# Designs tried in a protein design run: peptides against a protein of PDB entry 1IK9. Part 124

Target 1, 211 residues: chain A of PDB entry 1IK9
Amino acid sequence: MERKISRIHLVSEPSITHFLQVSWEKTLESGFVITLTDGHSAWTGTVSESEISQEADDMAMEKGKYVGELRKALLSGAGPADVYTFNFSKESCYFFFEKNLKDVSFRLGSFNLEKVENPAEVIRELICYCLDTIAENQAKNEHLQKENERLLRDWNDVQGRFEKCVSAKEALETDLYKRFILVLNEKKTKIRSLHNKLLNAAQEREKDIKQ
Target 2, 207 residues: chain A of PDB entry 1IK9 as posed
Amino acid sequence: MERKISRIHLVSEPSITHFLQVSWEKTLESGFVITLTDGHSAWTGTVSESEISQEADDMAMEKGKYVGELRKALLSADVYTFNFSKESAYFFFEKNLKDVSFRLGSFNLEKVENPAEVIRELIAYALDTIAENQAKNEHLQKENERLLRDWNDVQGRFEKAVSAKEALETDLYKRFILVLNEKKTKIRSLHNKLLNAAQEREKDIKQ
Target 3, 195 residues: chain B of PDB entry 1IK9 as posed
Amino acid sequence: MERKISRIHLVSEPSITHFLQVSWEKTLESGFVITLTDGHSAWTGTVSESEISQEADDMAMEKGKYVGELRKALLSVYTFNFSKESAYFFFEKNLKDVSFRLGSFNLEKVENPAEVIRELIAYALDTIAENQAKNEHLQKENERLLRDWNDVQGRFEKAVSAKEALETDLYKRFILVLNEKKTKIRSLHNKLLNA

## One batch from the design tools (peptide; made by RFdiffusion4, then SolubleMPNN)

Design b2_p17_7_s4 (from b2_p17_7 with A2S E8K K9R Y10F)
Fold by OpenDDE base, seed 1:
Structure b2_p17_7_s4 (fold): chain B 211 residues (1-211), chain C 211 residues (1-211), chain A 17 residues (1-17)
Amino acid sequence: as target 1 above (211 residues)
Amino acid sequence: as target 1 above (211 residues)
Amino acid sequence: SSKEEKDKRFEEEKAKF
């Protein structure tokens, strides 16, 4: 079971934050339980997949698009753009919400809720769920933080090895060329010395022929 | 202002989860506001730094140690070891908590609370704080996750460059040695050829003298 | 040292020359 709690403001009670809890199995399309509370009273309704389908049909909206709008309305709360307006009558227990567009507002859905006899239990359970979610998210944060610190250390270690490898490659190349030049110069000197000896031997032989 | 909400079980109402909110400025030692709720009623008390000091003195406990015990009791809730037992009388509004050790239980602190006239407002504010904390923790989780993914990519990039640098260093060394061998062998061949020419010239000169 | 090992390897390869 998935759950989302959001804060909403009712048109009838704009000064009092209400909490909209939506709980569902796998997909919102399969139906959901909606719970509204003001921190003193609570109201609950079950919305079936058939009711969702009927509302989509009544709106002449494609079901997947309609469920997408329900998800935005019911799971985001009133976004900062007041794109969704929530209405609830405590007397009739009728909950409805509208989508506000630039030049048109339209009802996106409506539900009959029932007043919960023991609202304190619903409120306690809601607070428990919030505290559990906080604890889970904190544990995840601590895990991700430790992993970030590990990955950063591992990156620094490899970076330092890479820089040492680059420097070692350049130093190796430079050292090999220096050594090679020394050995080649020795061989060049020996070749020049042997050529000079050959020239001297040829000059001496020309002298011996000329007596 | 810092705040911690924990779930506790009162000895008087073990079947009903209560919520203990503690709010303080910088350090718990400077005093705190304690709020207790059962999801229907709320009770609040202010605990001053002087009261904390007096309780520490009455216990003959060092103040820093006492504040450390208060922090464990009031900010952790009932830990899984039931190390702290919470008591509250709704009639007297007297809240006290005990530390349970193996062979001794002792009162760690006590507070007179006052019943809140509008508990719904306290409960709504508490739920709002939980929802804000969830949103902040989710945003932090998403940030840390994206940073982990970045650090992992950066690590893989440097690791791949490092491996290429290692291979390139070995290939460079091998290629340089091969090229050096070829050039040195050419010079050795030239030296041998010049030596043979010198030997032949010397033999011819010895023939010319014997002639 | 990494230098002495490089020196030795260079002289060993130089001896093949």
Scores: peptide ipSAE 0.016, ipTM 0.831, DockQ to the pose 0.004; fails the geometry check
Fold by OpenDDE base, seed 4:
Structure b2_p17_7_s4 (fold): chain B 211 residues (1-211), chain C 211 residues (1-211), chain A 17 residues (1-17)
Amino acid sequence: as target 1 above (211 residues)
Amino acid sequence: as target 1 above (211 residues)
Amino acid sequence: SSKEEKDKRFEEEKAKF
């Protein structure tokens, strides 16, 4: 089961934060359980897949698009752009929500809720879920932080090895060229010396022919 | 202000999860506000720095050690080793907790709480704090995940550059040595040719003298 | 190519010496 708790403001009680819990299996399309609380009272309703399909049909909306709007309305809380308005009557236990567009507001969905006999159990379970979610997210954060620190160390090690490799390549090239030049110069000097010996021998032979 | 909410079990109501909120400024040693709730009723008390000091003195415990035990008891929840037992009387509003050791149990601390007139406000605020903490931790998780993915990409890039640098260094060394050997061999061949010319010139001169 | 530049630099260095 997946669960999302969101804070909402009811049109009837805009100063009192309400909490909207939605629980579902795998997908919101298969139906969901909605729970509303003000921290004292709680109301719960079950919405079936058939009711979701009927609401989509009644709206002349494609089911996937309708479920997408339900997900935005019910799971995101009132986003910063008051696009979704929530209404609840404590007397009738009728919950409905509207999508507010620039020129048109329309009812997106409506649900009959039942007042929970023991709201304290629902509230305790909701708080437990929040605390469990906090603990799980903290454990994930600590894991990701340790992995980040590992990856940063590994990056620094490879970077330092890379820089050493670059410098060692340049040093190697420079050293090899210097050594090569020295050896080439020795060979050039030896060649010049041998040519001079050949020239001298030829000059001596020309002198010996000239008696 | 720092805040921690923990689930606890009261000896009087072991089947009903209670929530213990502790709020403090910078350090628990400077005093704290304790709030207890069962999801229907709430009780709050303020514990001053002087009361913490007095409790430490009455226990003949060093203040830092005592505050360390308070932190474990009040901020960690009942850890898996039932080392801390919580007691609360709804009638007297007296809260106390004990540390259970193998051979000895002792009262670690005690506080007078006051019943909150509007527990729904306290519960709503507590749930809001939990939801805010969840949202903040989720944002941190998403940030750390993106940073992990960045660091992994950066590591792979540097690693690939390093491997290319190693291969390029080996290739450079091999290429330079091959080129140097070729040039050195040409110079050695020229030196040998010049020596042979000198030997031939000397042999011709010896023939001309015998002739 | 990087190879031709290295060849040219090698021949230029070979010619200097």
Scores: peptide ipSAE 0.022, ipTM 0.833, DockQ to the pose 0.004; fails the geometry check
Fold by OpenDDE base, seed 5:
Structure b2_p17_7_s4 (fold): chain B 211 residues (1-211), chain C 211 residues (1-211), chain A 17 residues (1-17)
Amino acid sequence: as target 1 above (211 residues)
Amino acid sequence: as target 1 above (211 residues)
Amino acid sequence: SSKEEKDKRFEEEKAKF
């Protein structure tokens, strides 16, 4: 079961923060349970898949688009400030919400709720869920932080090995060229020595022919 | 101002989860505000630095150790299961808590609370704080996740550059040795050719002397 | 290969000379 709690402000009671809980199985489209509380009283209703389909049809809206708007309204609180307006009558237990665009406001949905007999139990369970969610998110944060620290160490290790590899490649090239020049110079000296011996032998032969 | 909310179970009402809120400025030692709620009623009290010091002295406990035990009891809920016992009388508004060790139980502290006139406001503010904390922790989680993904990309980039550098170093060494062997073989051929010319010149001179 | 093995291979090719 998935759950989302949001803070909302009712048009009738703008100074009193209300809390809207929505609970569903896998998809909001398959139906959901809605709970409203002011921290003293609570009201709950169940919305079926058939009611969601009927509301979409009554609005002449494609079901997927309608469910997408329900998700924005009910699971995100107000959304971007002032886009959604929430209304509730404590006397009739009638809840409805509107989407406000610049040039048009329209009712997005309406639900009949029932007053909960023991609101304190609903409030306690809601606070428990918030505390459990905080603990889970803190544990996830600590895990991600430890993983970040590991990845940074691993990056520094590879970076240091890479820099050493670059320097070692340049040093290898320089060393190999120095060694090659030394061996080539030894061979050049030997070639020069052999050429000088050939010149001397030719000069001696030219002396022997001249007697 | 720092705040911690914990779930507690009272010895007198073990089936009803209570919530303990503690609020303080910088250090718990400087004093704190304690609030207890069952989701219907709320009770609040202020504990001064002087009261904390007096309780530590009355217990013959070093103040830092005493504050350390207060922090474990009041900010961590039960701690490791069953270490702390919480008691509250709704009639007297007297709250006290005990530390249970295997062979000893002792009262760690006691506070006089006052019943809040508007518990719904305290409960709404508590739920607001939980929702704000969830949102902050979610934003931090998303940030840390994006940073993890960045660090992993950066690691893969450096790792790929390092592997290419290793391969390029081995290829460079192999290429330089191949080129060097070619040049050395050319010089060897030239040295052999010059030696053969010297041998031929010596043989021709020996023929001219016999002639 | 170690630096020594490279040095040895270089001196062996030098000595074939």
Scores: peptide ipSAE 0.018, ipTM 0.831, DockQ to the pose 0.003
Fold by OpenDDE base, seed 3:
Structure b2_p17_7_s4 (fold): chain B 211 residues (1-211), chain C 211 residues (1-211), chain A 17 residues (1-17)
Amino acid sequence: as target 1 above (211 residues)
Amino acid sequence: as target 1 above (211 residues)
Amino acid sequence: SSKEEKDKRFEEEKAKF
C-alpha cells in the first residue's frame, strides 16, 4: 500500500490546517481511501476505480489526465499558487475540490466521507506512519551519506593513481630518450674512430707507394 | 529549537500508543518542554536546567551521565528491550519513567504535566512538524542521490582515463624500444661495414709488400 | 616491468651491439 499525507486548508475553516491522507494500492487509478482530519475529528471514504472512471467520463476528460489532476490535488496538497481549493461540510460529510484557472473554478471531484467513531486511533496511526517514514528516510540518508563518502574516497584514490600514471609516463619517455642518446653516442664515437683508422691506413699506403 | 517525537507505551494503557514530544534549545541539559498525547488529549510541561540538576543530585548521579539517561529514555522511546518504562496518571497529570535493570527498576525522573485545553492544535502542530521533517529528509535524500550519481560518473571517467594511461605507458615503452632497435641496427651495420673496409685495406697492403 | 627488467633489457640491447 502506498500512502501520502498532505496539509490542506478548507474554504470553511481557512485558519485550521487539515490533513488529507490518501492510501492506494499500486496506482491511484485502481481506487483509494481518503481520510480527512483536523486533529480532533476524522472522516474517511473509499473511492473505487469505477468512480474514478465515471468522474473522468462526466468531466469529458481523458482518464490518465484526470488521474493526473487527482494526483496533483490529493497527493501534493494545495500547490504553491492555490490552484486547488478544498471544501468540506462536517454536517453532510461532503468533500469536494476545485481547480482554479484564473477567473474560473471547476469541480475536479467530490466524495462522501463517513465520520470516524474513534478519531484518536486514526490520528495515532497517522502519526505512527509519519514517524516510521521519518525513521526510514533517516536510515536512507545515513546510507546515502556513507555511500557518498565511499565514492569520494574511491575517486580520490583513482585520481591519485591517474596523476602518478601520467607523471610516470612522462618520466619513462624522458628516461628512455636519455638512455638511447647515451648508447647512440657510444656508437657514433666507434664509427668516428673506425673512419679515422681508414684515413690513416690510406695515408700510410700512399707514403709506401711514393721510394 | 530541536525536537524529537517518540512512540511510548504507558504501563496504564499498554494497548494505546502515546506520543512523547521533547523540545529543547541547543542541549537537553539546558531544559526542555515535554508534550504527551494519545491522539485525543495532550499534556505538556516544562523542565528547567535547575530541575535536571536537582534530579541528578537526588539520584547521586553525575549530571552528564544523568542527561545521557534522559536522552535515551525521552528521545529514543522504549529501547529494543523495554529498558525504560513510562507511567502517566491522566487524573494527577503525573508522568514518571523508570529504567529496568534485570530484577530491579529505578525511577529516572518525574514531571508534573498540565492538560492542554486545545489538544487538536497541539496534535495538528505535531503532524505539521512530522510532515515538514519528511519533506526536508526527502529533499536531502534527493540531493545525496544526485551527488552519488555525480561521484559515480566522475569515478568512471577517472577510472577510464587511468586505464588508458596505463595502456598508453606500456605502448609508449614498446614503441620507443622498437624505434631504438631500428636506429641501433643502422649504426651496427655501419660499424660492420667500416671494419670490413679496414680488413680489406690491410690485406691489400700485405699483398703490395709481398709483391 | 620493474626498473631492473628495463635495465636488463637495455643492457641486452646494448650488448647485441
Scores: peptide ipSAE 0.017, ipTM 0.831, DockQ to the pose 0.003

Design b2_p17_8_s1 (from b2_p17_8, 11 letters changed)
Fold by OpenDDE base, seed 1:
Order: structure tokens, then C-alpha cells, then sequence
Structure b2_p17_8_s1 (fold): chain B 211 residues (1-211), chain C 211 residues (1-211), chain A 17 residues (1-17)
């Protein structure tokens, strides 16, 4: 089961933050439980997949698109643009919400809720879920932080080894070329010396033939 | 201002999770506001630095150690070992907590709380804080996850460059040696050829003198 | 890496001979 709690403002009570909890299995499309609370009273309703399908049909909206709008409305809370308006009558226990566009507002959905007999239990459970979620997120955060610190160390270690390898390659290349030039020059000098000896021997032989 | 919310169990109501909120400025030592709620009623008390100092003195405990115990008791909730027992009388509004050791239990502190006139406001504010904390922690987790993915990519890139550099160093070294040996052998062959020519010229000259 | 460089240096000296 998945759960999302959002704060919303009701048109009827704009000064009092309400909390909208939606609970569902795998997908919102399969239906959900909606819980509304003002921190004193709570109201709950179950919305079936058939009701979701009927609301989509009544709106002449494709079901996937409608579920997408439900997800945005019910799981995001009041978005920064007041795109969704929430209405609830404590008297009728009728909850409905509208999508507000620039030139058009339309009802996106409506649900009948029932007043919870023991709202304190619902509120305690809701707070427990929030505290559990905080603890889980903190543990994930600490884990990711430790991993980031590890990855940063590992990156620095490899980077340092890479820089040393580059420098060692350049040093080796330079040293090998210097040695190669030294040996090559020695061999060239020996070849030149032998050539001069050969020329001198040929000149002496030409003198010996000429007496 | 810092805040910590914990779930606790009261000895008087062990079946009902209570929530203990502690709010403080910079350090718990400077004093704190304690709020207790059962999701229906709320009770609040302010604890001053002077009261903390007095409780430490009455316990004959060093203040820093006492504050350390307060931090463990009031900010951790019921630790897994039930080391701290919480007591509250709704009638007297007297809150006290004990530290339970193997052979000794002792009162760690006590506070007089006052019943909040509008508990729903306190509960709503508490839930709002939980939701804000969840959102902040989620944003931090998403950031850390993206950083982790970046650091992992950067590590893989440097590692791949390092391995290529090592391979390129070994290949360069091998190629340089092969070329060096080829040139050296060519020069050695030329030196040998010139030496043989010199020996032949000397032998011919010795024949011309004997003739 | 320094040991490999020294080993290489030795191989160059042996080839020079």
C-alpha cells in the first residue's frame, strides 16, 4: 500500500489547513482511500476503480488522463498555482475538487466521506506515518551522504593515480628518447671514424702504387 | 529554532501512542518548549535554562551530562531498550520521565504542562512540520542521488582514462624498444661491414709490401 | 612504476652492449 499526505485548503475553511491522505494499492487507478482531517475531526471515504471509471466517462475524459489529473490533484496538494480547488462540507460529508484553468474551471471529481468516530486514532496513525517517513528518509540521506563521500574519495584516488601515470609516461618517453639519441650518436661517431680510417688506407695505398 | 518530534508511550496509557515535541534554540541547555499530544488533546510547557540547571543540581549530576540525558530521553523517543519511561497525568498536567537501568530506575526530570485550549491548531502545525520535513528530506535525497550518479560517472570516466593511459604507456614503451633495437642492429651491421673492409684493405697492403 | 622504469633502463643498457 502506498500513501501520500498533502496539506490542502478548503474553500469553506481557507484559514485552517486540512490534511488530505490518499492511500492506494500499486496504482491510483485501482481505487483509493481518501482521508481528510483538520487535526480534530477526520473523514474517510473509499473510492473504487468503478467510481474512477465512471467519473472519467462522465467527464468524457480518457481514463489514463483522468487518473493523471487525480494524481496531480490528490497527491501533490495545493500546487503553487492553485490549479486545484478543494471543497468539503462537514454537514453533507461531500468532498469535491475542481481544476482551475485560466478561462475555465471544472469539477474533476467528488467523493462522499464518512466522519470517523475516533479521529484521534486516525491523526495518531497519520503522525506515526510521517515520523516513520522522516526516519526512513533520514536513513537514506545518511546512506547517500556516506556513498557520496566514498565516491569522492575513490574519484580523488583514481585521479591522483591517473595524473601520476601521465607524468610517469611523459618522463619515461623523454628518458628513452634521450638514451636513444646518446646511443645513436655514439654509433654514428664510430661509423664516421671507421669511414675516415678506410679513406686514409685507400690514400696510402694509392701513394704506395705511385715510386 | 530546532524541533524534534518523537513518539512515546505513557505508562498511564500504554495502548495510545503519544507524540512528544521538543523545540529549542541552538542547544537544549538554553531551555526548550515541550509539547505532548495524543492526537486529540495537547499539553505544552516551557522549560527554562534555570530549571534545567536546578534539575541537574538536584540530581547531583554534571549539567553537560544531564543535558546529554535529556537529549537522549526527549529527542530519541522510546529507544529500543525502553531506557526511558514517560509518565503524564492529564489531571495534574505533570509530566515526568525516568531512566531505567538494570538495577536502578531514577527520575530524570519533571515538567508541569498546561493543556492547550485549541489542540487542533497544535496538531495541524505538528503535521505541517512533518510534511515540510519530508519534503526537505526528499529534496536532499534527490540531490544526493543525482550527485552520487554524477560522481559514479566521473569515477568511471577517470578509471577508463587511467586504464587507457596505462595501456598506452605499455604500448609506447614496447614500440620504442622495437624501433630502438632495429636501428641499433642496422648500425651494428654497418660497423661490422666497415671493420671487414678495413681488415681487407690492410691485408691487401701487406701483400703489396711483400711484393 | 619506478621499478618498471629501472627494469626498462636495464634492458636499454643490455641492448647497448
Amino acid sequence: as target 1 above (211 residues)
Amino acid sequence: as target 1 above (211 residues)
Amino acid sequence: DEEKIKELEKKVEEAEK
Scores: peptide ipSAE 0.015, ipTM 0.831, DockQ to the pose 0.141; fails the geometry check
Fold by OpenDDE base, seed 5:
Structure b2_p17_8_s1 (fold): chain B 211 residues (1-211), chain C 211 residues (1-211), chain A 17 residues (1-17)
Amino acid sequence: as target 1 above (211 residues)
Amino acid sequence: as target 1 above (211 residues)
Amino acid sequence: DEEKIKELEKKVEEAEK
């Protein structure tokens, strides 16, 4: 089961932060449970897949698009853009929400909720879920931090080896050329010496024929 | 200001999860505010630095060690080791906690709390703090994940360059030696050829002297 | 790196001449 808790402001009680919990299985389209609380009272409603389909049809909206708007409204909370307005009557237990566009506001959905008899249990479970989520996220952050520190060390080690390999390649090339030039010059000197000896021998032979 | 919320079980109400919020400035030694809630009622007490010092003295415990035990008891929650036991009387508003060792349990501290008039406000603020902490930890998690993915790419890039550099060094060495051997063999052949020409010229001169 | 190898190959060939 998936769950999201959002902080919302009700139009009727703008000074009191409310919390909207939505729980679902796999996809929000398959239905969800919605819970509203003010930290003292709680209200819950179940929304079926058929009700979601009916609301989409009544709005003449494609179901996937409608579920996408529900996800933005109910799971994101009031983002910084005040794009969604939430209304609730504690007397009628009627919850509805609107999407506010520049020139048009329209009702996106409405739900009948039921007042929870033991709101303290719902609130305790909600706080437990928050604390469990904090602990899981902290453990994941500590793991990712350790992994990043490992990857940075591994990167520095390979970078240092790479720089040494580049320098060693250049040094090897320079050394091999120096050695090659030394041996080549030795052989060139020997060739010149032998050529001079051949020229001298030819000159001496030409003297011996002349007598 | 620093804050920690812990889940605890009271000995008197073991079936009902309670929440212990501790808030302090910089160090727990300088005093703290403690808040207890069951999701319906809340109780708050302020503990001064002088009270912490007095409790440490009354226990004949070094202050730093005592504050260390307070930190473990009040900020860790009931860890899996049931090392700390929490007791609270809703009638007297008296809160006390014990450290359980194998053979000895001892009272670690006690506080007089006051019942909060508007517990819903305290509970809403507590849930807000949890949601803010979740959002901060999620943002940090996403940042660390992106950094991890970057570091992994950078490592793969340098590793691939390093492997290419190693292979290129070995190839360069092999190629330079092959070329060196070719040139050396050519010069050795030329030296042998010139040496043979010198020997032939010497033999012809010896024939001309006998003629 | 490949250009430097080719330039050095040329220097070897010129030194062979």
Scores: peptide ipSAE 0.012, ipTM 0.830, DockQ to the pose 0.145
Fold by OpenDDE base, seed 4:
Structure b2_p17_8_s1 (fold): chain B 211 residues (1-211), chain C 211 residues (1-211), chain A 17 residues (1-17)
Amino acid sequence: as target 1 above (211 residues)
Amino acid sequence: as target 1 above (211 residues)
Amino acid sequence: DEEKIKELEKKVEEAEK
């Protein structure tokens, strides 16, 4: 089961933050349980897949698009754009919400809720879920932080090895060339010396022929 | 201001999860505000630095050690070891907690609380704080995840460059040695040829003298 | 790398000269 708690403001009580809990199985399309609380009272309702489909049909909206709007309205708290307006009557237990566009506002959904007899239990469970979520997220953060520190160490180690490899390649190249030039020059000197000896021997032979 | 909310169980109401909020400035030692709630009622008290010091003295405990025990008791929910037992009287508004060791239980601290007139506001604020903390932790998790993915890419890139550098170094070394050997062999062949020419010239000269 | 190899080949050729 998936759950999302959002803070909302009711048009009737704009000074009092309300909390909207939505619980669903796998997809919001399959239906959901909605719970509203003001921190003193709570109201709950169940919305079936058939009701979602009926509301989509009544709106002449494609079901996937409608579910997308429900997800935006009910699972994302009132965004900074106040695109969604929430209404609730404590007397009738009727909850409805509207999408406010620039030129048009329309009712997006409506649900009958029931007043919870023991709101304290609902509130305690809601707080427990928040605390569990905080603990899980903290554990994930600590794990990710440790992993980031590991990856950074591993990166630094490989980077340092890479820089050493580059330097070693350049040093090797330079050393090999220096050694090669030395040996080549020795061989060139020996070749020059042998050529001079051949020239001298030829000159001596030409002198011996000339008596 | 720092805040921690913990779930606790009261000895008087073990079936009802209570929530213990502690709020403090920089260090718990400087004093704190304690808020207890059952999701319907709330109770708040302020504990001063002087009261903490007095309780440490009354216990004959070093202040830093005492503050360390307060931190474990009040900021870590009841751990699985039930080392800390919490007691609260709704009638007297007296809150106290005990540390349970194998052979000895002792009172660790005691605080007078006051019943909050508007518990719904305290509960709403507490839930708001939990939701804010969840949102902040989610944003941190998303950031750490992106950073983890970045670090992994960067590691793979450097590792690939390092492997290429190693291979390039070995290839360069092998190529330079092969080229060097070729040139060296050419020069050796030329030296041998020149020596043979010198030997032949000497042999011809020795024939000319014998002739 | 190819340019460095070519420069080094030139240095070898110049040293061979």
Scores: peptide ipSAE 0.012, ipTM 0.830, DockQ to the pose 0.204; fails the geometry check
Fold by OpenDDE base, seed 3:
Parts: structure tokens; C-alpha cells; sequence
Structure b2_p17_8_s1 (fold): chain B 211 residues (1-211), chain C 211 residues (1-211), chain A 17 residues (1-17)
């Protein structure tokens, strides 16, 4: 079961923050339970998948688009202030909400709610859910923080190894060239020495022929 | 102002989760405001720094240790189940809590609370604080998640560069040795050729002398 | 790496011979 609690303002009581709890299974399209509270009284209603489909049909709206608007109205605590208007009569227990466009307001949905006999239980459970959610989110934050610290250490380790590898590559290239030049120069010296010996032998032979 | 909300069980009403809100400035030692609620009624009291000091003195406990026990009792929602016991009389508005050790229970603190006239406001504000805390923690989670994804990408990039650097170092070494061997072999061939020319010249000179 | 360099140095020295 998924759950979202949002604060809303009712047109009838704009000074009193109300809380709108919506609970659903996997998707809001499958139906949901709605609970309204002012911190003293609570009202609940169940909306079926068939009712959602009927409301979409009555509005001549595509079901996915309609459910998208329901999600924005009912699950978004703070939409931009004036896009959705909430109405509730404590006498009739009739809840309805509208989408306000620049020139036109239209009713998006309406629900008959029932007054909860023991609102304190609903309020306590709502607070418990909030506290559990805070604890879960805090545990996630601590986990993500530790993971960030690990990833940063691992990055620094690889970066340091990479820099050492680059330096070692350059040093290796330089060393290999220096060693090669030394050996090459030794071979060049031997070649020069052998050429000089050949020239001397040729000069001695020319002297022996001239007697 | 710092704030913590915890769920507690009262000895008098163990089946009803109560909520203990503590609000303080920077440190609990400077004093705090305590609020108790059952989701219908609320009670509040203010504890001064002087009262905390007096309670520590009366207990013959070092103040820092005493404040440490207050923090565990009042700010830890779930300590291990049976270490702290909470008591409240709705008639006297007297709240007290005990630390249970294996063989000894001792009173840690006691507060006179006042019944809140409009508990719904306190409950609404408490729920608002929970919802704000959820939103803040969710935003932190989203930020940390994005940072983790960034750090992971950066790690993969450096790791890939490091592996390429290692491979390039090995390839460079192999290539330099191959090139060196080729040039060295060419010089060796020249040296051998020059030695053979010297031997031939010596043999021709020996023929000319015998001639 | 140092051992491989020494082994290659030895191979170069043997090849010089």
C-alpha cells in the first residue's frame, strides 16, 4: 500500500490547515482511500476504480489524463498555490475539488466522506506514519552519505593511481630512450673503430706495394 | 530552534500511542518545551536551564551525564523497549519518567504540564512539522542520489582511463623494445660485415707477402 | 615492473654479446 499525506486549505476554512491522506495499492487508478482531518475531526471515504473510470467518462477526459490530474490534486501537497481548490462540507460530508484555469474552473472530483467516530486513532496513526517515514528517510540519507564518502575515497584512490601510471609511463619512455641511446652510441663507436682499422690496413698495403 | 517528536507509551495507557514533542534552542541543557498529545488532547510545559541543573543536583548526577539521560529518554523515539518508563496523570497534569535498570528503577525527571485549550492547533502544527521534515529529507535524498550517480560516473571515467594508461604503458614498453632490437641488429650486422672485411684484407696481405 | 626491466636489460646484454 502506498500513502501520501498533504496539507490543503478548504474554501470554507482557509485559515485552518487540513490534512488530506490518500492511500492506494500500486496505482491511484485502482482506487484509493481518502482521509481528511483538521487535527480534531476526521472523515474518510473509499473511491473505487469504477468510480474513477465513471468520473473520467463523465468529464469526457481520457482516463490516464484524469488520473494524472487526480494525482496532482490529491498527492501533491504544494502545487502552485491556486491551481486546485478544495471544498468540504462538515454537514453533508461532501468533499469536492476543482482545477482553476485562468478563465474557467471545473470540478475534478467529488467524494462522499464519512465522519470517523474515533478521530484520535486516525490522527495517531497518521502521526506514526509520518514519524516512520522520517526515520526511513533519515536511514536512507545516512546510507547515501556513507556511500558518497566511499565513492569519493574510491575515486581519489583511482585518480592517484592514474596519475602515478601517467608519470610512470613518461619515466619509462624517457629511461628506455636513454638506455637505447647509450647502447646505440657504443655500437656506433665500434663501427667507427672498425672502419679506421680498415683504412689503416689499406694504407699499409699501399706502402708494401710501393719498394 | 531544534525539535524532536517521539512516540511513547504511558504506563496508565499502554495501548494508546502518545507523542512527545521536545523543542529546544541549540542544546537541551539550555531548557526545552515539552508537549504531550494522544491525538485528541495536548499538554505542554516549559523546563528551564535552572530546573535541569536543580534536577541534576538533586540526583547527585553530573549535569552532562544527566542531560545525556534526558536526551535518551525524551529525544529517542525507540530506545530499547523497557529502559525508560513514562507516566502521566491527565488529572494532575503531572508527567514523570523513570530509567529502569535490572534491579533498580529511578525517576529521571518530572514536569508539570498544562492542558492546551486548542489541541487541534498543536496537532496540526505537529503534522505540518512532520510533513516539512519529510519534504526536506526527501530533497536531501534526491540530492545525495544525484551526487552518488555523479561520483559513480566520475569513478568509472577515471577507472577506464587508468586501465587504458596501464595498457598503453605495456604497449609502449613492448614497442620500444621491438624497435630497439631492430636497430641493434642492424648495427650488429654492420659490425660483422666490417670484421669480415678486415679478415679478408689480412688474408690478401698474407698472399701478397708470400708472393 | 623492475624485475621485467632487469630481465629485459639482461636480454639486451645477451643480445649484445
Amino acid sequence: as target 1 above (211 residues)
Amino acid sequence: as target 1 above (211 residues)
Amino acid sequence: DEEKIKELEKKVEEAEK
Scores: peptide ipSAE 0.013, ipTM 0.830, DockQ to the pose 0.190; fails the geometry check

